# Peptides against a protein of PDB entry 3C2G: the designs that were tried, part 147

Target 1, 209 residues: chain A of PDB entry 3C2G
Amino acid sequence: IRTFDLLGLLLHDSDAIDGFVRSDGVGAITTVVQYPNNDLIRAGCKLLLQVSDAKALAKTPLENILPFLLRLIEIHPDDEVIYSGTGFLSNVVAHKQHVKDIAIRSNAIFLLHTIISKYPRLDELTDAPKRNRVCEIICNCLRTLNNFLMMWIPTPNGETKTAGPNEKQQVCKFIEIDILKKLMSCLSCEGMDTPGLLELRSTILRSFI

## One batch from the design tools (peptide; made by RFdiffusion4, then SolubleMPNN)

Design b2_p27_7_s1 (from b2_p27_7, 20 letters changed)
Fold by OpenDDE base, seed 3:
Structure b2_p27_7_s1 (fold): chain B 209 residues (1-209), chain A 27 residues (1-27)
Amino acid sequence: as target 1 above (209 residues)
Amino acid sequence: AAAAAQAAAALAELARRIAERLAELAA
């Protein structure tokens, strides 16, 4: 834990972050967080989020890291772990088709739906810090989902990847009435990316409806 | 910046060593 705190203090610029990633820092964190300590897991996931937009990640193999992180989010119902993990996921899949494929094969779409489903509507949360954290988690999930859906939109040259039947069915769960109500409750939340939410809705409709 | 990058690399190695020690203690 102290080591992760020290890392957090030193990783304050892009060069330091890239240096850490090139030194297999992500692999080191994922190894450490396999130890069954909740505080250690929280600290490790926070560091992952901190380095999640590093340029050096484009050259980092994620075939073992992403499935592990998704499993970690699945089994730890900790808001801080989920926040950091979904934040990491949303950043690493951005503009990287091969990373999106790894995440999708690891059942990421279903996991995102599960995460949204387990939280109450934001208007039912009276504690402002909790409400804000849940809002951020939902935003991370939606941004990740939108990045997945963009793969299946036809390009001007007529080339497009087709979603498999399972992926399509999993995406369709996001237009269920209970999910839509939760998403609508986010529109009234301060700090929510309302344009992003509307874009996601449009993308879902264009892709599957 | 260069000093920070070197420190980050050193700390990454330290994290690996800690992980190895934890694995030994858990075995």
Scores: peptide ipSAE 0.123, ipTM 0.663, DockQ to the pose 0.044
Fold by OpenDDE base, seed 1:
Structure b2_p27_7_s1 (fold): chain B 209 residues (1-209), chain A 27 residues (1-27)
Amino acid sequence: as target 1 above (209 residues)
Amino acid sequence: AAAAAQAAAALAELARRIAERLAELAA
């Protein structure tokens, strides 16, 4: 934990972050957080989020790291872990087809649905800090899902990948009425990526309905 | 920036060592 705290103090510039990532820092964190300590897991996931935009991640194998992180998010009810983990996921899949594929094969789409389903509507949360954190988590989930959906959007040249039946089924769960109500409740939340939500809705309707 | 990068690398190595030690204790 203390090591992660120290790292958090040093990893503010891009060069330091890249240096950490090139030294397999992400792998090191994911190994450390396998120890059953909630404070350690929180600190580790927070650190992962801090380095999640590192340029060096493009050269980092994530085949073992992503499945582990997804499992960690799945089994931990901790909002801070989920926030950091979904933030990491959102950033690492951005603009990286290979990473998207790893995440999808690791049931990331279903996990994102599970996360959103877990939380109440934002209008039912009276505690502002809690509501804001939940909003951020949902935003991370939606951003990640949008990144996945981009794989199946036709390019100007007419080329497109097709979603498999399992992926399609998993994506269709996001248009269930209970999920839609939760997503709509986010529109009034400060900090919500409204354009992203609308884009997601449009993409789902266009591609899967 | 360079000093920070080196420090980060050193701390990453430390984290790896801690991870290895934890794995040994769990075995």
Scores: peptide ipSAE 0.121, ipTM 0.645, DockQ to the pose 0.042
Fold by OpenDDE base, seed 5:
Structure b2_p27_7_s1 (fold): chain B 209 residues (1-209), chain A 27 residues (1-27)
Amino acid sequence: as target 1 above (209 residues)
Amino acid sequence: AAAAAQAAAALAELARRIAERLAELAA
């Protein structure tokens, strides 16, 4: 645990982070966090978040690493693990089609839905630090989902990849009423457009189902 | 407050991306 904390202190510049990643540092962390210790898992995921935007990750094979991390997030109820893990996921899939494909094949869309579904509405949380952390987690989930959706929007040349039927169905789950209520709870009363979100839901239901 | 603002922006972006996908599917 202390070793991860020390590494986190040393990995503060881009060159050091890239050096760590090129030396299979991400693989090393994922190996260590297989040990069943919650504090170790927290520290490891936090370190993963710190290196998640490294340029060297574009050259790192993630076929085994990413599915393992997704499973780790799935089975842990720990807010800090979920925060770090979803933050890592959001950063690592950004602008990387290959990594997005690995995540989607590993059921990432459904996982994001599951994470949001497990948390209460923010207005039901009285503890400000807890409420803020949950809001950040939801934000990470939405950012990741947005990165996936970018694959299926029209390009200027009119070329797009088509989402499969399973992916379409999983995306549609995010417009369920209970999910929308939770997402809306992240907004201030002044910023809520409930009619607009309901219209969006209706449009998605008509177009995807 | 800062976290809420970021979540609001993420939700707005989600709506935009979904709308773009819907436009593609309708064409």
Scores: peptide ipSAE 0.048, ipTM 0.627, DockQ to the pose 0.015
Fold by OpenDDE base, seed 4:
Structure b2_p27_7_s1 (fold): chain B 209 residues (1-209), chain A 27 residues (1-27)
Amino acid sequence: as target 1 above (209 residues)
Amino acid sequence: AAAAAQAAAALAELARRIAERLAELAA
């Protein structure tokens, strides 16, 4: 935990972050957080989030790291772990097709649905800090899902990857009425990417229905 | 920036060593 805190203090510029990542820092963190300590897991995931947009990640194998993180998020109810983990996921899949594929093969789409399903509507949350954190988690989930959906948008030359039947089915779960109600409750949240939410809805409807 | 990068690399190595030790304890 203390090591992660120290790292967090030093990783304030892109060069430092890249240096950490090139030194297999992400792999080191993922190994450390296998220890069953909630504080350690929280600190480790927070550090992962801090380095999640590093340029050096493009050269880092994520085949073992990403499935592990997804499983970690799946089994931990801690909002801070979920926030950091979904934030990491969103950033690491951005603009990287091969990483998106790893995430999808690791059941990421269904996991995102599960996460959203476990949280109440924002209007049911009276505690402002809790409500804000849940809003941020939902935003991370939506951004990640949007990044996945981008793979299935036709290119100007008419070529596109097609989502498999399982992926289509998993994406369709996001248009369930209870999920939609939760997502709509986010529209009143300050800082929510409302255009992004509407874009997601439109993309799901156009691509899978 | 360069000093920070070097410090980060050193701490990454420390984290790796901690990870290895944890793996040994878990075995």
Scores: peptide ipSAE 0.134, ipTM 0.667, DockQ to the pose 0.044

Design b2_p27_7_s3 (from b2_p27_7, 12 letters changed)
Fold by OpenDDE base, seed 4:
Structure b2_p27_7_s3 (fold): chain B 209 residues (1-209), chain A 27 residues (1-27)
Amino acid sequence: as target 1 above (209 residues)
Amino acid sequence: DEALRRLREELEELLERIEEKLKLLEE
């Protein structure tokens, strides 16, 4: 645990982070967090989040890492694990089609829906720190969803993938009124990625409505 | 689908109100 904290302090710039990732640092963390210790899992997932935007991840095989992380998030009710894990997911799928494909094959869409559905509406949360953390989790999930939906929207100059029937059915769950209300609630939160959430709004409308 | 149409209308109304508020806060 302390080792992960120290490592996180050392990974303060993009070059250090890229170096860590190139040295299979993500794989190393994944190996360590297989130990059934909640504090270790929290620390490891937090470190994963810290390196999740590394350029070197584009060259890192994630075929085994992503399914493991998704399973870890699925079985852990811990908000900190979910926060870090969904943050990692949202960052690693960004601008990487092959990573999106791995995530989707690993049932990420359904998991994201499950996570969002688990939490109450933000206006029902009276504890500000808890509300903020829940908002961040929901935003991570929704940003990830946006990244998935965007690949299925026709572009003027590009070949567009069509969503498979299973993926389309899973994504259709996100247009449920409860999910949309949670999206709207997130848009009202201070300090959130409002532009990203507005982009998701546009993407949902173009994709399904 | 009528349900989807209604949902779209509700979403657009909510988002428009939020966008207007955000614009006012940025001024």
Scores: peptide ipSAE 0.019, ipTM 0.436, DockQ to the pose 0.012
Fold by OpenDDE base, seed 2:
Structure b2_p27_7_s3 (fold): chain B 209 residues (1-209), chain A 27 residues (1-27)
Amino acid sequence: as target 1 above (209 residues)
Amino acid sequence: DEALRRLREELEELLERIEEKLKLLEE
């Protein structure tokens, strides 16, 4: 745990982060967090989040890492693990079609729906730190969803991917009223990524309307 | 924040449109 904390302190710049990733740092973390220790898992996932936007991840095989992380998030009720894990997922799928495909095959869409569904409405959370963390989790989930939906939006040249039948069924769950209300409730939280929410609006318009 | 207020209003309108569409699909 202290090692992860120390590593986190050293990974402040993009070059250091890229260096860590190139040295199979993500694989190392995933190996360590296989131990059933909640504190270790939390620390490891936090470190994953810190390196999740690394350029070097584009060259890192994620075929084994993503399914593992998704499973970890699925079985852990810890908000910090879920926050870090969904944040990692959101960042690693961004602008990487291959990674999106891995995530989708690993049932990420369903998991995201499950995560959003498990949390109460933000207005029911009176504890501000808890409310903010839940809001961040939901935001991570919707950002990831947005990244998936964008695959099926026509490009300027008219080319687009077609969602498979399973993906279509899964993504339709996100137009459920309760889910949409939870997504909208994120706007009630201070410090939210307004540009990201605007992007979501655009994506929903193009995907569902 | 006025920007957030406006965004919320836009999303609410969007939600209403989605609900209307869903109703049409149920008919």
Scores: peptide ipSAE 0.020, ipTM 0.437, DockQ to the pose 0.011
Fold by OpenDDE base, seed 1:
Structure b2_p27_7_s3 (fold): chain B 209 residues (1-209), chain A 27 residues (1-27)
Amino acid sequence: as target 1 above (209 residues)
Amino acid sequence: DEALRRLREELEELLERIEEKLKLLEE
Protein backbone atom coordinates (compact mmCIF):
# COMPACT_ATOMS: atom_id res chain seq x y z
CA ILE B 1 0.00 0.00 0.00
CA ARG B 2 2.68 2.46 1.02
CA THR B 3 4.67 1.45 -2.02
CA PHE B 4 1.90 2.58 -4.35
CA ASP B 5 1.65 5.87 -2.51
CA LEU B 6 5.38 6.40 -2.85
CA LEU B 7 5.27 5.47 -6.52
CA GLY B 8 2.48 7.98 -7.00
CA LEU B 9 4.70 10.69 -5.55
CA LEU B 10 7.58 9.76 -7.83
CA LEU B 11 5.42 9.55 -10.95
CA HIS B 12 4.66 13.27 -11.13
CA ASP B 13 6.24 14.07 -14.48
CA SER B 14 5.34 12.75 -17.91
CA ASP B 15 8.72 11.11 -18.52
CA ALA B 16 8.62 9.14 -15.29
CA ILE B 17 5.04 8.08 -15.98
CA ASP B 18 5.90 7.00 -19.51
CA GLY B 19 8.91 5.10 -18.21
CA PHE B 20 6.75 3.29 -15.68
CA VAL B 21 4.16 2.40 -18.32
CA ARG B 22 6.81 1.20 -20.79
CA SER B 23 8.14 -1.08 -18.06
CA ASP B 24 4.70 -2.74 -17.81
CA GLY B 25 3.80 -0.77 -14.72
CA VAL B 26 0.09 -1.01 -15.50
CA GLY B 27 0.38 -4.79 -15.71
CA ALA B 28 2.26 -4.83 -12.42
CA ILE B 29 -0.46 -2.81 -10.69
CA THR B 30 -3.12 -5.07 -12.18
CA THR B 31 -1.32 -8.09 -10.74
CA VAL B 32 -1.06 -6.55 -7.28
CA VAL B 33 -4.70 -5.48 -7.07
CA GLN B 34 -5.76 -9.11 -7.53
CA TYR B 35 -5.06 -9.60 -3.85
CA PRO B 36 -8.19 -9.35 -1.68
CA ASN B 37 -7.08 -6.23 0.18
CA ASN B 38 -9.35 -3.20 -0.15
CA ASP B 39 -6.67 -0.68 0.75
CA LEU B 40 -4.31 -2.17 -1.78
CA ILE B 41 -7.02 -2.14 -4.44
CA ARG B 42 -7.78 1.52 -3.70
CA ALA B 43 -4.13 2.50 -3.86
CA GLY B 44 -3.56 0.54 -7.05
CA CYS B 45 -6.56 2.02 -8.82
CA LYS B 46 -5.51 5.51 -7.73
CA LEU B 47 -2.09 4.91 -9.24
CA LEU B 48 -3.72 3.66 -12.44
CA LEU B 49 -5.65 6.91 -12.64
CA GLN B 50 -2.41 8.88 -12.20
CA VAL B 51 -0.80 7.18 -15.20
CA SER B 52 -3.95 6.98 -17.33
CA ASP B 53 -2.95 9.88 -19.62
CA ALA B 54 0.48 8.47 -20.40
CA LYS B 55 1.45 8.55 -24.07
CA ALA B 56 3.08 5.16 -23.62
CA LEU B 57 -0.36 3.60 -23.04
CA ALA B 58 -0.98 3.89 -26.78
CA LYS B 59 1.70 1.23 -27.24
CA THR B 60 0.62 -0.91 -24.29
CA PRO B 61 -1.61 -3.93 -24.91
CA LEU B 62 -4.77 -3.43 -22.88
CA GLU B 63 -6.66 -6.57 -23.98
CA ASN B 64 -6.13 -8.24 -20.61
CA ILE B 65 -5.98 -5.13 -18.45
CA LEU B 66 -9.27 -3.49 -19.39
CA PRO B 67 -11.49 -6.55 -18.84
CA PHE B 68 -9.86 -7.06 -15.47
CA LEU B 69 -10.34 -3.45 -14.44
CA LEU B 70 -13.97 -3.48 -15.54
CA ARG B 71 -14.55 -6.61 -13.48
CA LEU B 72 -12.81 -5.02 -10.51
CA ILE B 73 -15.09 -1.99 -10.68
CA GLU B 74 -18.12 -4.26 -11.00
CA ILE B 75 -17.39 -6.34 -7.91
CA HIS B 76 -16.04 -3.62 -5.58
CA PRO B 77 -18.78 -1.28 -4.30
CA ASP B 78 -16.17 1.29 -3.27
CA ASP B 79 -16.55 4.86 -4.48
CA GLU B 80 -12.79 5.41 -4.51
CA VAL B 81 -12.18 2.31 -6.61
CA ILE B 82 -15.02 3.20 -8.94
CA TYR B 83 -13.82 6.80 -9.23
CA SER B 84 -10.26 5.78 -10.06
CA GLY B 85 -11.30 2.95 -12.35
CA THR B 86 -13.83 4.96 -14.35
CA GLY B 87 -11.33 7.81 -14.54
CA PHE B 88 -8.72 5.44 -15.91
CA LEU B 89 -11.20 4.05 -18.42
CA SER B 90 -12.26 7.51 -19.56
CA ASN B 91 -8.68 8.62 -20.12
CA VAL B 92 -7.39 5.49 -21.85
CA VAL B 93 -10.25 5.33 -24.37
CA ALA B 94 -9.83 8.98 -25.33
CA HIS B 95 -8.59 9.33 -28.91
CA LYS B 96 -7.80 5.59 -29.11
CA GLN B 97 -10.16 3.64 -31.31
CA HIS B 98 -8.61 0.26 -30.58
CA VAL B 99 -8.98 0.82 -26.83
CA LYS B 100 -12.61 1.84 -27.28
CA ASP B 101 -13.22 -1.40 -29.14
CA ILE B 102 -11.66 -3.45 -26.33
CA ALA B 103 -13.74 -1.65 -23.73
CA ILE B 104 -16.99 -2.11 -25.64
CA ARG B 105 -16.29 -5.82 -26.22
CA SER B 106 -15.66 -6.09 -22.49
CA ASN B 107 -19.19 -4.84 -21.73
CA ALA B 108 -18.09 -1.36 -20.65
CA ILE B 109 -21.29 0.32 -21.87
CA PHE B 110 -23.49 -1.84 -19.69
CA LEU B 111 -21.18 -1.42 -16.71
CA LEU B 112 -21.19 2.36 -17.03
CA HIS B 113 -24.97 2.34 -17.16
CA THR B 114 -25.07 0.14 -14.07
CA ILE B 115 -22.73 2.48 -12.19
CA ILE B 116 -24.77 5.57 -13.01
CA SER B 117 -27.99 3.75 -12.18
CA LYS B 118 -26.89 2.59 -8.74
CA TYR B 119 -26.13 6.07 -7.41
CA PRO B 120 -28.92 8.32 -6.17
CA ARG B 121 -29.55 11.74 -7.60
CA LEU B 122 -27.01 14.25 -6.37
CA ASP B 123 -29.69 16.38 -4.74
CA GLU B 124 -30.45 13.44 -2.44
CA LEU B 125 -26.88 13.45 -1.11
CA THR B 126 -26.41 15.84 1.81
CA ASP B 127 -22.75 15.04 2.45
CA ALA B 128 -20.74 17.33 0.20
CA PRO B 129 -17.63 15.11 -0.15
CA LYS B 130 -19.81 12.11 -1.03
CA ARG B 131 -21.89 14.16 -3.45
CA ASN B 132 -18.79 15.50 -5.18
CA ARG B 133 -17.26 12.04 -5.50
CA VAL B 134 -20.47 10.62 -6.95
CA CYS B 135 -20.63 13.53 -9.37
CA GLU B 136 -17.07 12.84 -10.49
CA ILE B 137 -17.90 9.16 -11.03
CA ILE B 138 -20.95 10.00 -13.11
CA CYS B 139 -18.90 12.48 -15.13
CA ASN B 140 -16.22 9.84 -15.76
CA CYS B 141 -18.89 7.44 -16.99
CA LEU B 142 -20.52 10.05 -19.20
CA ARG B 143 -17.20 11.18 -20.66
CA THR B 144 -16.47 7.58 -21.56
CA LEU B 145 -19.92 7.27 -23.11
CA ASN B 146 -19.26 10.41 -25.13
CA ASN B 147 -16.07 8.86 -26.47
CA PHE B 148 -18.01 5.76 -27.52
CA LEU B 149 -20.87 7.68 -29.12
CA MET B 150 -18.44 9.78 -31.14
CA MET B 151 -17.39 6.61 -32.98
CA TRP B 152 -20.80 6.34 -34.61
CA ILE B 153 -21.33 9.97 -35.56
CA PRO B 154 -20.31 11.04 -39.05
CA THR B 155 -17.49 13.56 -38.89
CA PRO B 156 -16.04 15.49 -41.82
CA ASN B 157 -12.57 14.16 -41.08
CA GLY B 158 -13.33 10.68 -39.77
CA GLU B 159 -14.74 7.34 -40.77
CA THR B 160 -18.01 6.47 -39.11
CA LYS B 161 -18.20 3.04 -37.55
CA THR B 162 -21.45 1.16 -37.39
CA ALA B 163 -22.51 -0.02 -33.97
CA GLY B 164 -23.70 -3.59 -33.73
CA PRO B 165 -27.27 -4.27 -32.66
CA ASN B 166 -26.23 -5.19 -29.12
CA GLU B 167 -24.13 -2.04 -28.79
CA LYS B 168 -27.00 0.09 -30.06
CA GLN B 169 -29.33 -1.40 -27.50
CA GLN B 170 -26.86 -0.78 -24.69
CA VAL B 171 -26.23 2.81 -25.76
CA CYS B 172 -29.96 3.49 -25.96
CA LYS B 173 -30.17 2.89 -22.22
CA PHE B 174 -28.40 6.20 -21.70
CA ILE B 175 -31.40 8.12 -23.02
CA GLU B 176 -33.50 6.83 -20.13
CA ILE B 177 -35.03 9.69 -18.18
CA ASP B 178 -33.26 8.65 -14.98
CA ILE B 179 -29.85 8.75 -16.65
CA LEU B 180 -30.49 12.09 -18.28
CA LYS B 181 -31.66 13.56 -14.97
CA LYS B 182 -28.42 12.40 -13.38
CA LEU B 183 -26.50 14.09 -16.18
CA MET B 184 -28.35 17.30 -15.42
CA SER B 185 -27.67 16.92 -11.71
CA CYS B 186 -23.93 17.09 -12.40
CA LEU B 187 -24.43 20.80 -13.09
CA SER B 188 -25.06 21.30 -9.38
CA CYS B 189 -21.51 20.29 -8.47
CA GLU B 190 -18.58 22.65 -8.29
CA GLY B 191 -15.59 22.16 -10.56
CA MET B 192 -17.46 20.32 -13.30
CA ASP B 193 -16.11 20.17 -16.82
CA THR B 194 -18.78 22.34 -18.40
CA PRO B 195 -17.25 22.15 -21.89
CA GLY B 196 -17.21 18.36 -21.60
CA LEU B 197 -20.86 18.26 -20.61
CA LEU B 198 -21.75 20.53 -23.52
CA GLU B 199 -19.89 18.20 -25.84
CA LEU B 200 -21.80 15.23 -24.45
CA ARG B 201 -25.09 17.09 -24.93
CA SER B 202 -24.19 17.69 -28.55
CA THR B 203 -23.17 14.08 -29.00
CA ILE B 204 -26.44 12.83 -27.52
CA LEU B 205 -28.41 15.12 -29.81
CA ARG B 206 -26.56 13.87 -32.86
CA SER B 207 -26.88 10.24 -31.78
CA PHE B 208 -30.48 10.03 -30.65
CA ILE B 209 -32.34 12.97 -32.18
CA ASP A 1 -23.19 30.76 -13.38
CA GLU A 2 -24.44 31.92 -16.75
CA ALA A 3 -22.74 29.05 -18.55
CA LEU A 4 -24.28 26.53 -16.14
CA ARG A 5 -27.69 28.16 -16.51
CA ARG A 6 -27.50 27.91 -20.28
CA LEU A 7 -26.32 24.31 -20.14
CA ARG A 8 -29.18 23.40 -17.80
CA GLU A 9 -31.69 25.02 -20.11
CA GLU A 10 -30.27 23.18 -23.10
CA LEU A 11 -30.35 19.85 -21.28
CA GLU A 12 -33.95 20.43 -20.24
CA GLU A 13 -34.82 21.07 -23.86
CA LEU A 14 -32.98 17.90 -24.83
CA LEU A 15 -34.93 15.91 -22.24
CA GLU A 16 -38.20 17.21 -23.60
CA ARG A 17 -37.25 16.29 -27.16
CA ILE A 18 -36.14 12.80 -26.15
CA GLU A 19 -39.31 12.22 -24.14
CA GLU A 20 -41.38 13.23 -27.14
CA LYS A 21 -39.42 10.87 -29.37
CA LEU A 22 -39.75 7.98 -26.92
CA LYS A 23 -43.49 8.58 -26.66
CA LEU A 24 -43.80 8.36 -30.43
CA LEU A 25 -41.83 5.10 -30.49
CA GLU A 26 -44.03 3.55 -27.79
CA GLU A 27 -47.23 4.36 -29.70
Scores: peptide ipSAE 0.022, ipTM 0.474, DockQ to the pose 0.010
Fold by OpenDDE base, seed 3:
Structure b2_p27_7_s3 (fold): chain B 209 residues (1-209), chain A 27 residues (1-27)
Amino acid sequence: as target 1 above (209 residues)
Amino acid sequence: DEALRRLREELEELLERIEEKLKLLEE
């Protein structure tokens, strides 16, 4: 645990982060978080989040890492793990088609729906730290969904992927009215990613309406 | 069509609240 804390302090610049990632740091963290220690898992996932926007990740094979992380989020009812994991997911899929494909094949869309569904409306949460963390989790899910939807929006060149029937079904669940109402409740939270929600709104309209 | 209408309505409500929040952030 202390090691992860120290690493987190040292990995404060892009070069250090890239160096860590190039040295298979993500794989190393993934190995460590396989131990059944909640504090270790939290610390490891937090470190993953910290390095999740590294340029070096473009050259890192995520075929094993991403499914593992998704499973970890699925089985651990820990807000800190879910926060870090969804944050990692949202960052690694950004601008990386191959990573998006891995995530989708690993049932990420359904998982995101499940995550949002399990949390109450933010206005029902009286504990401010808890409410803020839940809001951040939902925002991470939204950002990830936005990144997925962007794949199916035509490029200026007219090229676009078409969502498969399974993906379309999963996305449709995500944009159910009840889910959208929960998302709207995030606006009451100070930590809400307003630009992200606007972007998602735009993407949903372009994709479905 | 009805589902899309409902979705649009919810998104418009979302936009209104986002605009309110943006205003608060600028203050």
Scores: peptide ipSAE 0.021, ipTM 0.476, DockQ to the pose 0.013

Design b2_p27_7_s4 (from b2_p27_7, 15 letters changed)
Fold by OpenDDE base, seed 3:
Structure b2_p27_7_s4 (fold): chain B 209 residues (1-209), chain A 27 residues (1-27)
Amino acid sequence: as target 1 above (209 residues)
Amino acid sequence: DEEEKLKELEEEELEKIIEEKLKELLE
């Protein structure tokens, strides 16, 4: 745990982060967090989040890492783990078609819906830190969804990938009234990724209306 | 049960395992 904390302090610039990632640092973290220690898992996922925008991740195979992380998020009911994990997911799928495909095959769409559905409405949370963390988690999930939906929107030249029937069914759950209300609630929260949420709103409109 | 055994590891022992894994990364 202390070692991960120290690493997190040292990995503060892009060159150090890229160096760590090129040395299979993400794989190393994933291996270490397999030990059943909650504090270790939290620290490891936090470190993953810190390196999740690394340029070097474009060359990192994530076929084993991403399914493991998704499973970890699914089985570990910890807001900090979920926050870090969904943040990592959101960042690594951005602008990477191959990574999006891995995530989708690993049931990411359904998991994201499950996460959003399990959290209470933001207006029911009176504790500001808790409310903000929940909002951040929901935003991470929705941003990831946006990245998926963008694959299936036709480009000006008419080219587009088509979602499979299972993916379509899973995506349709995100236009449920409860989910849309949570999206709107997030838009009303201060300090949230408002541009990203607005983009998602636009994407939903283009995809389903 | 390996999982139970791992839960029983002292924090110091766990830290040593992490250090060894990081050392392997540098090899």
Scores: peptide ipSAE 0.031, ipTM 0.486, DockQ to the pose 0.031
Fold by OpenDDE base, seed 5:
Structure b2_p27_7_s4 (fold): chain B 209 residues (1-209), chain A 27 residues (1-27)
Amino acid sequence: as target 1 above (209 residues)
Amino acid sequence: DEEEKLKELEEEELEKIIEEKLKELLE
């Protein structure tokens, strides 16, 4: 735990972060957080979030890391773990088709649905810190979904991917009426990443229309 | 602008469009 905190302090610039990632730092963290210690898991996931936008991750094999993280988020009720984990997920899938594919094969779309479904509507949360954290989690989930849906939108360059039957089913589960209501609630909530949410709306429309 | 077009759509209209498309996918 203390080691992760120390590493977090040392990894303050892009070069240091890339160096850590190139040295299999993500794998090391993932190995450590396999131990059933909640504080350790929280600290490790926080550190993962800190390095999640590293350029070096494009060369890091995530086939073993990502499914593990998804499972960790699935079984752990801790908002801090979920926040860090979904933040990591949203960052690592960005601009990386291979990572998106791994996440989707690992049932990430349905997991994101489950996470959003777990939380009440933001307008029902009276505690501001809790509300803000839930907002951030939902935004992470929605940003990730946006990145997935973008794969199936025809690009001007002529690359068209079609979602398979399994992906379509997972997306259908994600975009349930209750989930959409929560999304709309987020759009109406002050302090949310409105541009990101609007981007998702656009992506949804382009995907289905 | 796509963003302007989306702002012109009421949230309820967007929900209906998505719901209809989901029904089509499930059929």
Scores: peptide ipSAE 0.017, ipTM 0.352, DockQ to the pose 0.011
Fold by OpenDDE base, seed 4:
Structure b2_p27_7_s4 (fold): chain B 209 residues (1-209), chain A 27 residues (1-27)
Amino acid sequence: as target 1 above (209 residues)
Amino acid sequence: DEEEKLKELEEEELEKIIEEKLKELLE
């Protein structure tokens, strides 16, 4: 755990992070967090989040890493793990079509829906730290969803993929009233990525209306 | 006291696992 913390301190700049990623650091972390220790898993996922926006990830094969992480998030009820994991997912799928495809094949859409559905409405959470963490998790999930939905929106400059019937069925779950309410609740939270959430709202409208 | 020692031992073992994996990464 201390080693992960120390490593996190050393990975304070983009070059160091990229170097770590190029050396299969993400794979190393995912190997370590297979040990069934919650503190280790928390620390490892936090470190994953820290390196999740690395440019070097574009060249990193995530075919084994991403499904593992998704499974970890699925089975681990820890908000900190879920926060870090969904944050990682959100960042790694950004601007990477192949990673989006891996995530979707790995049932990420359904998982994200499950995560969002698991948490109560933000207005029902009286504990501010808990509320904020939940909001961040929901935002991570929704940002990831936006990245997926954007794949299927026609752009003037290119051919867009059409969602398969399975993907369509999965994404339709995000227009459920409960999910939409949670989206709206997140928009009211301070310090959140409001532009990103508004973009998602727009994307949802364009996709389903 | 014993529970704290057990926790310390577990942390030390975990630290060793992490160090080994990081060493592999740096090789």
Scores: peptide ipSAE 0.060, ipTM 0.492, DockQ to the pose 0.034
Fold by OpenDDE base, seed 2:
Structure b2_p27_7_s4 (fold): chain B 209 residues (1-209), chain A 27 residues (1-27)
Amino acid sequence: as target 1 above (209 residues)
Amino acid sequence: DEEEKLKELEEEELEKIIEEKLKELLE
């Protein structure tokens, strides 16, 4: 655990992070966090989040990593693990079609819905730190969803993939009133990625309306 | 007391595993 903390401190710039990723650092973390220790899992996921936007991830095979992470998030009720894991997911799927495909095949869409659904409304959370963390988690999930939806929106100059029937069914759950309310709640939260959430809102509207 | 001791031992073992994995990364 302390080693992860130290490593996190050393990975303070993009070059260091890329170097770590190129050296299969993500694989190493995922190997370590397979041990059933909550503190270790927290630390590992936090480190994953820290390196999740690394350019080197574009060249890193994630076929084994993503399913593992998704499972980890699924089985751990820990907000910190969920925050870090969903943050990692949202970053790694960004601008990487092959990663999106892996995530989708690994039932990421359904998992994201499940995560959002299990949290109470933000207005019901009186503890500000908890509320903020929950908001961040929901935002991570929604950002990831946006990345998925964007694949299926035609671009002026490109061929657009079509969502499969199963994916469409899963995505349709995100237009449920409860999910939309949570999205709106996130939009009202200070310090959130408002532009990203607005983009998602737009994407949802374009996809379903 | 026994639970705390067990936790400490587990943490030490985990640290060793992490160190080994980090060593592999540096090779």
Scores: peptide ipSAE 0.041, ipTM 0.477, DockQ to the pose 0.033

